# Peptides against a protein of PDB entry 6B4J, part 4

Target 1, 315 residues: chain A of PDB entry 6B4J
Amino acid sequence: DITMQWYQQLQDASMQCVLTFEGLTNSKDSQAKKIKMDLQKAATIPVSQISTIAGSKLKEIFDKIHSLLSGKPVQSGGRSVSVTLNPQGLDFVQYKLAEKFVKQGEEEVASHHEAAFPIAVVASGIWELHPRVGDLILAHLHKKCPYSVPFYPTFKEGMALEDYQRMLGYQVKDSKVEQQDNFLKRMSGMIRLYAAIIQLRWPYGNRQEIHPHGLNHGWRWLAQILNMEPLSDVTATLLFDFLEVCGNALMKQYQVQFWKMLILIKEDYFPRIEAITSSGQMGSFIRLKQFLEKCLQHKDIPVPKGFLTSSFWRS

## One batch from the design tools (peptide; aimed at target 1 I2 L215 R220 Q224)

Design b1_p9_2_s2 (made by RFdiffusion4, then SolubleMPNN; from b1_p9_2 with E6Q S7P)
Fold by OpenDDE base, seed 3:
Structure b1_p9_2_s2 (fold): chain B 315 residues (1-315), chain A 9 residues (1-9)
Amino acid sequence: as target 1 above (315 residues)
Amino acid sequence: SLPLPQPLS
């Protein structure tokens, strides 16, 4: 299975990265701990500052992140911080930065869907310049949201229920599993972020080059989903999220081929979703239904709300 | 271009 091999390769690379900077992470030395905290803040605070307000501010944030990854000193918490402060600093920052992008998907985008676009365009631009960050974004995303691969984790013999729940993407704290609505909200945020990343290019980069993880991966995701059995509530929710965010871009890229896929979704796959949808899950089902019907009727997929326009970049 | 998925029944 090529998909599972790809998943495992990314997870292995992520684990190897953690092992590489374990000296920095596990150090009890006061100076090393200070460096670790400074690097962590320098990597994560700029990402948390991403907003939909002004393109100029977004550029400043991008430049700061890129500078940090390039080994240049940046100001953070009133101090000059550089990855050169520790030999494991770069690996640590790349890992924490990638983790933070995915975290913004599961938190900020989950609550404010429009936030997907400014976060995604920064992530895409950084990925283009720093491929390792992109691989780590995928690794973090896949671990938190296996549906982004996509695959459905299976219960293995001898596995604890809590571990299985975590593999499915649920948060489990104090032996209490996350509520289904909160789970789906976080998964939605991560899928929306992913759908935005694969279609966006940083406007101040070399846009003549191929996107490092472009719309072909969106097509692959859809194809893989449609070749899997639907999962109750999850499939309807995430398929809608994905199509709402990147459906317009896929339509423009793949034209007639995309519409054939959309018809396949509506005619062949949607009834299979319906068959496993309970009365309590009708909300996500109806939302997907209405979206598909509207798109097929109008022969158009709207540009998603929050999509970055030329006016945004002039602000 | 990428192939379409197999039809589902």
Scores: peptide ipSAE 0.035, ipTM 0.734, DockQ to the pose 0.150
OpenDDE base, seeds 1, 2, 4, 5: peptide ipSAE 0.032, 0.034, 0.034, 0.034; ipTM 0.728, 0.740, 0.737, 0.732

Design b1_p9_2_s3 (made by RFdiffusion4, then SolubleMPNN; from b1_p9_2 with E6A S7P)
Fold by OpenDDE base, seed 2:
Structure b1_p9_2_s3 (fold): chain B 315 residues (1-315), chain A 9 residues (1-9)
Amino acid sequence: as target 1 above (315 residues)
Amino acid sequence: SLPLPAPLS
């Protein structure tokens, strides 16, 4: 399976990255520890400052992240910080930055869906300039949310149940598995972030270049989902999340082909979702149903709430 | 597999 090979290659590259900066992360030297913490803060704090408030502030955050990745000194925690402070600094920062983008998906976007767009546009712009960060974003995203690939992890002989639950994307803490609602909320956030990334371009970059991970990957995602057996509650939830965020963009890009896809979803795939939906899971099912029916009736998919307008970039 | 439309280039 070429998709699984690609997934494994991403995970291997991510693992090798961790090994590369292990000297920095495991150092007992006080100066190395200080550098590590400074680099970690410099990589992650700007991402946490991303908001829907003003385009000018978003540009400042982008410029700071890009400067850091470019080997320039940046101010963080009242100190000048640079990836050149340690030979492993760049690899460490790229990894932690990518990890933080995905964490914003599973935390911030999960709770505030509109936050997907400002986070995604920064991530997309950074990815365009720093491809390795993009690969690491995918590695983190796909590991935390296999449904973003998509694939369903399989239980292997001798595997602990907790390890299988983690592979499925559940958090397991103190031998307690995450509640289903919280799990779906985090998965939704990551899918929404991904759906935003694949359609957004940083407006101050060279937009004549091809998107490093564009809407063609969204089309692929839909095609793969439709060729998989639906999962109870999961498929209805994430399919809705994906279509709500990037359906308008896919409609504009693929036009008649997109509508054919949407009809296939409604007529062929939706009954399969219905067949596995219990009475307690009707919320996600009905939400998807109403969305599909409304879109097909109006022959339009609305621009998602929180989509960045020209007015945002002038603020 | 479902007969899915191919993406346009």
Scores: peptide ipSAE 0.030, ipTM 0.723, DockQ to the pose 0.102
OpenDDE base, seeds 1, 3, 4, 5: peptide ipSAE 0.028, 0.030, 0.029, 0.028; ipTM 0.714, 0.723, 0.728, 0.720

Design b1_p9_3 (made by RFdiffusion4)
Pose (drawn by RFdiffusion4):
Structure b1_p9_3 (pose): chain A 315 residues (1-315), chain P 9 residues (1-9)
Amino acid sequence: as target 1 above (315 residues)
Amino acid sequence: SIPIHPLDP
């Protein structure tokens, strides 16, 4: 409940932000759409540019967003634009910027697991300078993936199925329901991004402040889900690509206590899945063992493939 | 069984 109450605080807090700019979106004038067009454009593209080439150019995207959010003018396609044009623009750009981070994790990181880090450092940096943006990221991240909270949505009695699948985060339209394969990845990329944000810190600016969403939330996440019964395919998958990304940082921080948590899922939580999962979906549960059988004996959890090296920063 | 740490402020 402590979590579910905190879960709601962010959700209805985001709905307050959906209404604070109410009128900027619900506007049909020519100029009214031009403004709504140029802001969302110059605020959601720099996030899409976030590449793995170098941290040298990765700073441009960070500065371009810091200037845009802090009110300064920003060079866009054609003429420069700024938030000072409209008082509602700031509380609007922060909304669309937050969704993009999770959206970039939704599409890109789900397919390309390594791009989770170059995106997360910009997000873990922008979260420091502007805490309001972070709560909005925790807002969208949580509804599109309630498994990141983590809370498994229970079945409410007397309701149709298509109503329930939407609560699980499946993308559904009038007649189309998102397949399970093309769904499981959209959740993996989300929590792989979440598992990266909590362990990374923006290096530049020399800040003595603390990480806004510390690695502590990585411990609670593993603990919160390992104390409850696992879902068949969702848990064994998400439980793996979270440890592959943040298992190295947690091993260093909570040295022995983290190992105890691992030798538990090896002999206490693995059996909790072997019966729950049918023979047609053991694919995820198998990768989870192949991951631990090594890590437990090697006494090490490999650093995540795609970690930003020193070469990446200087270069 | 696994202990849960408190929330950060």

Design b1_p9_3_s1 (made by RFdiffusion4, then SolubleMPNN; from b1_p9_3, 3 letters changed)
Fold by OpenDDE base, seed 4:
Structure b1_p9_3_s1 (fold): chain B 315 residues (1-315), chain A 9 residues (1-9)
Amino acid sequence: as target 1 above (315 residues)
Amino acid sequence: MLPIPPLDP
């Protein structure tokens, strides 16, 4: 399976990255620990500062992240920090930065869907300049949300239930599995972030270049989802989230082909979702139904709420 | 496999 090979390759690259900076992360040396913490803060704090407030602030954050990844010193916590402070510093920062972007999908976007766009445009712009960060974003995303690949992990004989639950993307703490609503909320946040990344370009980059992970991956994702058996509650939820965020962009890009895809979703795939939807899971199902019906009726997909306008970039 | 529309080149 080509999709599973791609998934595994990204996971292997991520694991190899972790091994590469293991000396920094496992060091008992006081100076190395200090460098690690400074680099971690320098990588992650700017991402946490991303907001919908002003384009100028977003540019400052982007420039800071890019400077750090470029080996330039940046101010963090009142100190000058550079990836050159340790031979493994760049690999560590790239990994932690990518991890933080996905975490913002999982946490911030999950709670505030509009946050997807400013986070995604920074992530996309950084990915364009630093492809390894993009691969690591995918690796982190795929690990936390296998539905972003997409694939549905299966229970294997002899597997612990908790391990299976974790493979599905659930958090399991103290032998307690995460509630379904919280699980879906986190998965939604990550899918929404992904759907935003694939359509957004950093406005101050070279727009003539091909998007490093563009809308063709959105089409691929849809095609793969449609060729999979729907998963109860999950498929309806994430398909809605994906289409709400990137459906307008896909419509503009693929035009007639997109509408053929949307009709296929409504006529052929949606009944399969319905067939596996219980009375207790009707919320996600109804939401997807209403979205599809509205879009097909109006022959339009609205621009998603929180989409960055020209006025945002002038602020 | 569902009849997925081809991508424009």
Scores: peptide ipSAE 0.035, ipTM 0.729, DockQ to the pose 0.258
OpenDDE base, seeds 1, 2, 3, 5: peptide ipSAE 0.032, 0.034, 0.033, 0.033; ipTM 0.713, 0.710, 0.722, 0.725

Design b1_p9_3_s2 (made by RFdiffusion4, then SolubleMPNN; from b1_p9_3, 3 letters changed)
Fold by OpenDDE base, seed 5:
Structure b1_p9_3_s2 (fold): chain B 315 residues (1-315), chain A 9 residues (1-9)
Amino acid sequence: as target 1 above (315 residues)
Amino acid sequence: MLPILPLDP
């Protein structure tokens, strides 16, 4: 399977990145530990500061991240920090930055869906300038949320149940598996972030360049999901999340082809979802059904709540 | 059988 080969290549590249900066991460030297902590803070704090408040603040955050990745010194925690402080500093920062973007999907977007857009536009803009960060974003995203590939991990003979649960994207701590509602909330956040990334471009970048991971990947994601058997609760939840965030963009891009896909979901795929939906899971199914019925009836998909307008960028 | 959607539009 070409998709699984690509997924494995991303995971291998991410693993190789970790090995590359192992000297920095495993150092017992006090100065190396200080540099590591300073670099980690410099990479992650700006991402945590992303908000829906003002476009000017978002630009400052972007410029700070880009400066750090470009080898320029940045102020962090009252110190001047640069990736040049250690030979492995750039690789470490790229990895931690990518990890933090995905973590904001997992946490912030999961709780506040509107946060997807400012996070995604920064991630997209950084990806254009730093392709390796983009690959690492995909690696982190797909590892935490295999449904973003999409694929459904399978239980293998001799596998521990906890390891299978982790492959499915569940958090397992002290032999306790995450509750289904928390799991779906985190998966939703990551899918929403992904759906925002593939449609957004940094407005101050070179718009003549092709999006590094654009809406064609959104079409592929939908096509792959529809070519797979649905999973109970998961498919209905994530399909809704994806279409709510990027359905308007897909409609504008693919027009008649997109509407054919929505009809296919409504007529052919819904019965398959319904057949595996228990009474306790009807909420996700009903939300998706009502969304698609409304969209098909009105022949329109609304612009998602939190979509960044021209007024945001003037603020 | 669901029609196989092309991966590329």
Scores: peptide ipSAE 0.081, ipTM 0.790, DockQ to the pose 0.215
OpenDDE base, seeds 1, 2, 3, 4: peptide ipSAE 0.064, 0.064, 0.054, 0.055; ipTM 0.792, 0.774, 0.781, 0.792; seed 4 fails the geometry check

Design b1_p9_4 (made by RFdiffusion4)
Pose (drawn by RFdiffusion4):
Structure b1_p9_4 (pose): chain A 315 residues (1-315), chain P 9 residues (1-9)
Amino acid sequence: as target 1 above (315 residues)
Amino acid sequence: PIPLRPLEP
């Protein structure tokens, strides 16, 4: 409940932000749409540009967003644009910027696991300078992936199925329901991004402040889901690509206590899945063992493939 | 049961 109460605090807090700018979106004038068009444009593209080439140019995207959020003018396609044009624009750009980070994790990181880090450092950096944006990221990240909270949505009695599948985060339209394969990845990329944000810190600016969403939330996440019965395919999958991304940082921080958590899922939580999962979906549960059978005996969890090296930063 | 740590402020 402590989590479910905190879960609601962010959700209805985001709905307050959906209404604070109410009128900027619900506007049909020519100039009214031009403004709504230029802001969302110059605020959601720099996030899409986030690449793995170098941290040198990764700073440009960070600064371009810091200037845009802090109110300074920002060079866009054609003429420069700024938030000072409209008082509602700030509380609007922060909304659309937050969704883009999760969205970039939704599409890109799901397919390309390594791009989770170059995106997370910019997000973990912007979270420091502007805490309001972070709560909005925790807002969108949580609804689109309630498994990141983590809370498994229970079945409410007397309701149709298509109503329930939407609560699980499946993308569904009038007649189309998102397949399970093209769904499982959209969740992987989201918590792989979440698993990266909590362990990374923006290097530049020399800040003595603390990580806004510390690595502590990585411990609670593993603990909060390992104390409850696992879902068949979702848990064994998400439990793996979270440890592959953040298992190295947790091993260093919570040295022995983290290893105890691992020798538990090896002999106490693995059986909790072998029966729950049918023979047609053991694919996830198998990768989870192949991951631990090594890590437990090697006494090490490999650094996530795609970690930003020193070469990446200087270069 | 794995214990839960307190939430950060």

Design b1_p9_4_s1 (made by RFdiffusion4, then SolubleMPNN; from b1_p9_4, 5 letters changed)
Fold by OpenDDE base, seed 3:
Structure b1_p9_4_s1 (fold): chain B 315 residues (1-315), chain A 9 residues (1-9)
Amino acid sequence: as target 1 above (315 residues)
Amino acid sequence: MLPLLPFDP
């Protein structure tokens, strides 16, 4: 399966990256530990500062991240920090930055859906300039949310139940699995972030180049989902999240083909989702149903709430 | 090539 090969290649690249900077992460040297912490803060703090408040602030954050990845010194925690402070510094920063973007999907976007857009436009712009960060974003995203690939992990003989639950994307702490609502909330945040990334371009970049991971991947994702058996609650939730965030962009790009896909979802895929939906899970199904019915009735997909306008970039 | 919808005849 080409999709599983792509998944595995990204996971292998991510694992190789971890091995490459293991010397920095496992060092007992006090200076190396200090450098590690300074680099980690320099990579992650700017991402946590991303907000919907002002385009000018977002540009400052982008410029700081790009400067760090370009080997320039940046101010972090009152110190000058550079990836050149350690031979493994760049790999470590790229990995931690990518991890932090996905974590913002998992946490911030999960709680505040509108936050997807400012995070995604920075991630997209950084990906355009630093392709390795993009691959690591995908690797982290796919590991935490296999539904972003998409694939459904299978239980293998001899596997521990907790390991299978983790492969499905659940958090397991002290032999307690995460509650379904919290799980779906985190998955939703990550899918929404992904759906925003594939449609957004950094406005101050070279717009003549093709998006490094554009809407064609959104079309691929939808096609793959529709070719899979639905999962209870998961499929209805994430399909809604995806279409709410990038449906307008897909409609504009694929036009008649996009509408054919929505009809296919309503006529062929909905009955399959309904057949596996319990009474306690009907909320996600109803939400998807209402969304599709409105879109088909109006022959329009609304621009998502929180979409960045020209006024945002002038602020 | 865009993956054809599985059902585009």
Scores: peptide ipSAE 0.026, ipTM 0.708, DockQ to the pose 0.154
OpenDDE base, seeds 1, 2, 4, 5: peptide ipSAE 0.023, 0.025, 0.025, 0.022; ipTM 0.690, 0.704, 0.699, 0.679

Design b1_p9_4_s2 (made by RFdiffusion4, then SolubleMPNN; from b1_p9_4, 5 letters changed)
Fold by OpenDDE base, seed 3:
Formats: structure tokens, sequence, C-alpha cells
Structure b1_p9_4_s2 (fold): chain B 315 residues (1-315), chain A 9 residues (1-9)
């Protein structure tokens, strides 16, 4: 399976990255520990500062992240920090930055859906300049949300139940699995972030190049989902999340083909979702239904709430 | 090449 090979390659690359900077992370040396903490803060704090407030502030954050990844010194916590402070500094920063982007999907976007767009445009712009960060974003995303690949992890003989639950994307703490609503909320945030990344380009970059992970991956994702059996509650939730965020962009890009896809979803796939939907899960199902019906009726997919406009970039 | 729709006739 080509999809599973791609998944595994990204996971292997991510694992190799962790092994590469293990010397920095496992060091008992006081100076190495200080460098690690400074690099971690320098990589993650700017991402946490991303907001919908002003385009100028977003540009400053982007420039700071790019400067750090380019080996330039940046100010963090009142200190000058550079990836050159340790031979493993760049690998560590790339990994932690990618992890933080996905974490913002999992936490910030999960709670505030409109936050997907400013986070995604920075992530896309950084990915364009630093492709390894993009691969690591995918690796982190795929590990936390296998539905972003998409695939459904299978239970293997001898596997612990908790490990299987974690493979499905559940958080398990003190032998307690998270509630389904919290799980779906986190998965929704990550899917929404992904759907935003694949359509957005950093406006101050060289836009002549092809998007490093563009809308063709959105089409691939939809095609793969439709070739899979629906999963109870999960498929209806994430399909809605994806289409709400990137449906307008897909419509503009693929036009008639997109509408054929949407009709296929409504006529062939939606009944399969209905057949596995319990009475307690009707919320996600109804939301998807209403979205599909509205879009087909109006022959339009609305621009998502929080989409970045020219006025945002002038602020 | 974009993947084919599962039921695209």
Amino acid sequence: as target 1 above (315 residues)
Amino acid sequence: KLPLLPFDP
C-alpha cells in the first residue's frame, strides 16, 4: 500500500531525527541542558504567539522562526539563541517546531477553529523554505491523527489495549482513555489545520514555486476516505471539518470534478455513514448532512470563517 | 495524476 509506505517513511524519518539529537536531549551537562531549553523555547514560543490580530505581527513571528531555522541568532527569553550553539541544534529545533505546529492544531484550533488559518499560513511558508520541517509536521500529524493520512490502525495480536488506543489517536493517562468528545475535538483541530495548510501560501514568499504540500493532497485525502469504510462518528466529523475548511479552495481548483466528488459523497458515501451512525452520534451526521445539502443547493462552498483577507495583511 | 473517484463512472 503506497499510503502506508508513505506513512511509515515519515515515521521512520521522524524517529531517525529523534535519534540524531538524542545527545542533546539526554545530556547531563549543564550547558547542554541550558542550550536545549533555550532552543526549545525559541522554537515553540513564536508559534504560540500566532494570532488572528494583525498580519504585521504574523510576519514578525514568521521572520523570527525563519531566522532561527536559517542559523541566525534570535532573541528568546532575553537571551540570544542560535541553532549553531549545538551540532544537533537544527534537527532538534526543526522537530520541536513541527511538533508545536501540530500541537496548535490539537489544542488551539480544536478550541478556536478560526485559528487554523494564521497557524497554517506560517506553517506553509516555513515548509516552503524548510521542507524537512514540513515532513516532520506530517510525521507528527500522522502519529497523533492517523485519519489525516488517512488510515485506521488495526489491533495486532499481543498488542496492549492502551497501545492500540494510542495508535487510534486517543490519549491514555493513568490507564484512563480520553472521552470520545475530547478525542474528536482534538482530531478536528488537527484535520482543520491540515486542510488550511494545503490551501495557503505565505504571501511574502516566492509564489512561483508549486505548493510543497498543496490541494492535490486534499483531493487524495478525500479519495482515500471515500475508498475506506466509514468509522462511526469519526468519518462524519472529520469529513465535515475538512470540507468546511478547504471545500471552497477545492471547488475553485477542481470545479466540475469537485462537484462530482461532492455528489458522490452525498449519494453513495453518506448512506454508508448513516448506516453506522447511532442515535447518540446524530450531531456530527446532521451537521455533515446540512453542509452537503446547503452546498449542493446553492452550488457554492462558502469561504471558511477566519480565512485571511487582504485587510488582515494590511493590519 | 489525481486519484480516480471510487465510483466515477
Scores: peptide ipSAE 0.027, ipTM 0.718, DockQ to the pose 0.127
OpenDDE base, seeds 1, 2, 4, 5: peptide ipSAE 0.025, 0.025, 0.025, 0.023; ipTM 0.701, 0.694, 0.711, 0.682

Design b1_p9_4_s3 (made by RFdiffusion4, then SolubleMPNN; from b1_p9_4, 4 letters changed)
Fold by OpenDDE base, seed 4:
Structure b1_p9_4_s3 (fold): chain B 315 residues (1-315), chain A 9 residues (1-9)
Amino acid sequence: as target 1 above (315 residues)
Amino acid sequence: MLPLLPLDP
């Protein structure tokens, strides 16, 4: 399976990255520990500062992240920090930055869907300049949300239930599995972030270049989902999340082909979702239904709430 | 397998 090979390659690259900076992360040396912490903060704090408030602030954050990845010193916690402080500094920062972007999907976007857009445009712009960060974003995303690949992990004989639950993307702490609503909320956040990344370009970059991971991956994701059996509650939830965020962009990009896809979803795939939807899971199903019906009736997909306007970039 | 529609608009 080509999709699973791609998934595995990204995971292997991520694991190799971790091994590459293991000397920095496992060092008992006080100076190395200090450097590690400073680099970690320098990589992650700017991402946590991303907000919907002003385009100028977003540019400052982007410039800071890009400067750090470019080997330039940046101010973090009142100190000058550079990836050149350690031979493994760049790899570590790239990994932690990518991890933090996905974590913002999992946490911030999960709670505030509109946050997807400012986070995604920074991530996209950084990915354009630093492809390795993009690969690591995918690796982190795929590991936390296998549905972003997409694939549905299966229980294997001899597997512990908790390990299976973790493979599905559930958090398991003290032998307690995460509640379904919290799980779906986190998965939704990550899918929404992904759907935003694939459509957004950093406005101050070279927009003549091809998007490093563009809408063609959105088409691929949909095609792959539709070729899979639906998973109860999950498929309806994430398909809605994806289409709500990037459906307008896909419509503009693929036009008639997109509408054919949407009709296929409604007529062929949606009944399959219905067939596996229990009465207790009807909420996600109904939400997807209403969205599809509305879009097909109006022959339009609305621009998602929180989409960055020209006024945002002038602020 | 759903036919992958052409990606061209």
Scores: peptide ipSAE 0.054, ipTM 0.776, DockQ to the pose 0.258
OpenDDE base, seeds 1, 2, 3, 5: peptide ipSAE 0.021, 0.023, 0.023, 0.051; ipTM 0.674, 0.691, 0.696, 0.772

Design b1_p9_4_s4 (made by RFdiffusion4, then SolubleMPNN; from b1_p9_4, 4 letters changed)
Fold by OpenDDE base, seed 2:
Structure b1_p9_4_s4 (fold): chain B 315 residues (1-315), chain A 9 residues (1-9)
Amino acid sequence: as target 1 above (315 residues)
Amino acid sequence: KLPLLPLDP
């Protein structure tokens, strides 16, 4: 399977990255520990500061992240910090930055869906300038949310149940598995972030270049999902989340082909979701149903709430 | 069986 090979290559690259900066992470030296913490803060704090408030502030955050990745000193916690402070500093920062973007999908976007857009546009713009960060974003995203690939992890003989649950994307703490509602909320946030990344370009970048991971990957994701058996509650939830965020962009890009896909979802795939939906899961099912029916009736998919307008960039 | 959708448009 080409998709699984690609997934494995991403995970291998991510693992190799971790090994590359192991000296920095495992150092007992007080100075190395200080550098590590300073670099980690410099990479992650700007991402946490991303908000829907003003385009000018978003630009400042972007410029700070880009400067850090470019080997320039940045101010963090009242200190000048640079990836040049340690030979492994760049790899460490790229990894932690990518991890933080995905974590914002998992936490911030999960709670505030509109936050997907400012986070995604920064991530997309950084990815254009720093392709390795993009690959690491995908590696982190796909590991936490296999449904973003998409694939369904399989239980293997001899596997611990907790390890299987973690592979499915569940958090397991103190031998307690995460509740289904919290799991779906986190998965939704990550899918929404992904759906935003694939459609957004940083407005101050070189627009002549092709998007490093564009809407063609959105089409691929839908095609893969539709070629898979639906998973109870998960498929209805994430398919809705994906279409709500990037459906308008896909419609504009692929036009008639997109509408054919949407009809196929409604007529052929949706009954398969219905067949596996229990009475307790009707919420996600009904939400997807209403969305599909509305879009097909109006022959339009609305621009998602929180989409960044020209007025945002002038603010 | 759903017809296999092309992975690319």
Scores: peptide ipSAE 0.056, ipTM 0.779, DockQ to the pose 0.232
OpenDDE base, seeds 1, 3, 4, 5: peptide ipSAE 0.023, 0.025, 0.026, 0.024; ipTM 0.694, 0.711, 0.715, 0.701

Design b1_p9_5 (made by RFdiffusion4)
Pose (drawn by RFdiffusion4):
Structure b1_p9_5 (pose): chain A 315 residues (1-315), chain P 9 residues (1-9)
Amino acid sequence: as target 1 above (315 residues)
Amino acid sequence: SLPLPEVLS
C-alpha cells in the first residue's frame, strides 16, 4: 500500500499536469496549432537522436533540452523556438518530453538493449536539473508498464476480458489485440531503461547533488516482486532483463545482501515458476536459470552489454 | 554509498 499509495500520487499528479495546459492542446486555431506543433517537435526529437556513437555529441542533446526546458531559445528546423512564447508551454513540453523517454524505451530499447544506457544518462541527468520532469517520467513509465511499479494488476470481478488486457498494458484497438510476443518486448525495453536510469549518473557539470531516483529503488523492485507469486511468462522475463542490466551495480552496492537475494530465487523462487508456467512458455524461465547458474558460480554478474565506457565519454 | 533500504508494502 505504501507503494500503491505512492503509485497514485504520481498518477493523479500527472493528471493535474494534463489539465494545467488544458487549452493548448484543445485549440484549433491556426497559430494555436503551429505553437503546439513547434514545441512538441523541438522537444521530442533530440531524445530520438540519442545515439551510441559518442558522449561528446551526447552532450549537445542534453544542452539542447536544458536550454529548451530552462526557457532559453533553441534552434529548430527553420526558425528558432522557445517556451517563452506561451506560459502553458513549459508545463506542456515537460509532459511530452517525459513520454518520449519512456517511448524511446518502449520501441528502441525493446529491440536494441544497448541503447538503454545512452538514453538513460540524459534522462538521469535531466531528472536532476528538473525534478518535475522525473515525476512525469515515473508517471508514464508506471501506467504503460505497471510491472515496473511493481504491481501486478488483479482481475476485477464481472468485467470483460478486453477491458482487463488494457489494464495489463497491452496495446488494443477496436478489434485488434497486441500479440504476446510484440507485447513482452515493449515491457522489457521499459524496465531495461528503468534498470539503467537508476545506476547511471550524468558525468558533466560536476554536481555534488544526489541521484534523484537512487539505486535503492532497484533493491525494492527485486524484493517487491520476489515476495509475491510470479506470473507465468511476464515475471521470468522481466526478472531476467532487469538483472542483466542492473545486476552488476547492485552486486557492488549491496554485496552480500544481493547475493542472498539471488540464492533465493535459485532454490525458492524457481520452483514457484516451474509449476505456474506451462510447457508452452518455459522459454523465459530457462534464460533466467542460464543467467544465474553462471553468475552464482562465477561470483560475478557481467557488466551489461552496452555500458558507456571511458572511451565513449572522451571520444 | 547507500544504506540498505526497507521492503515496503

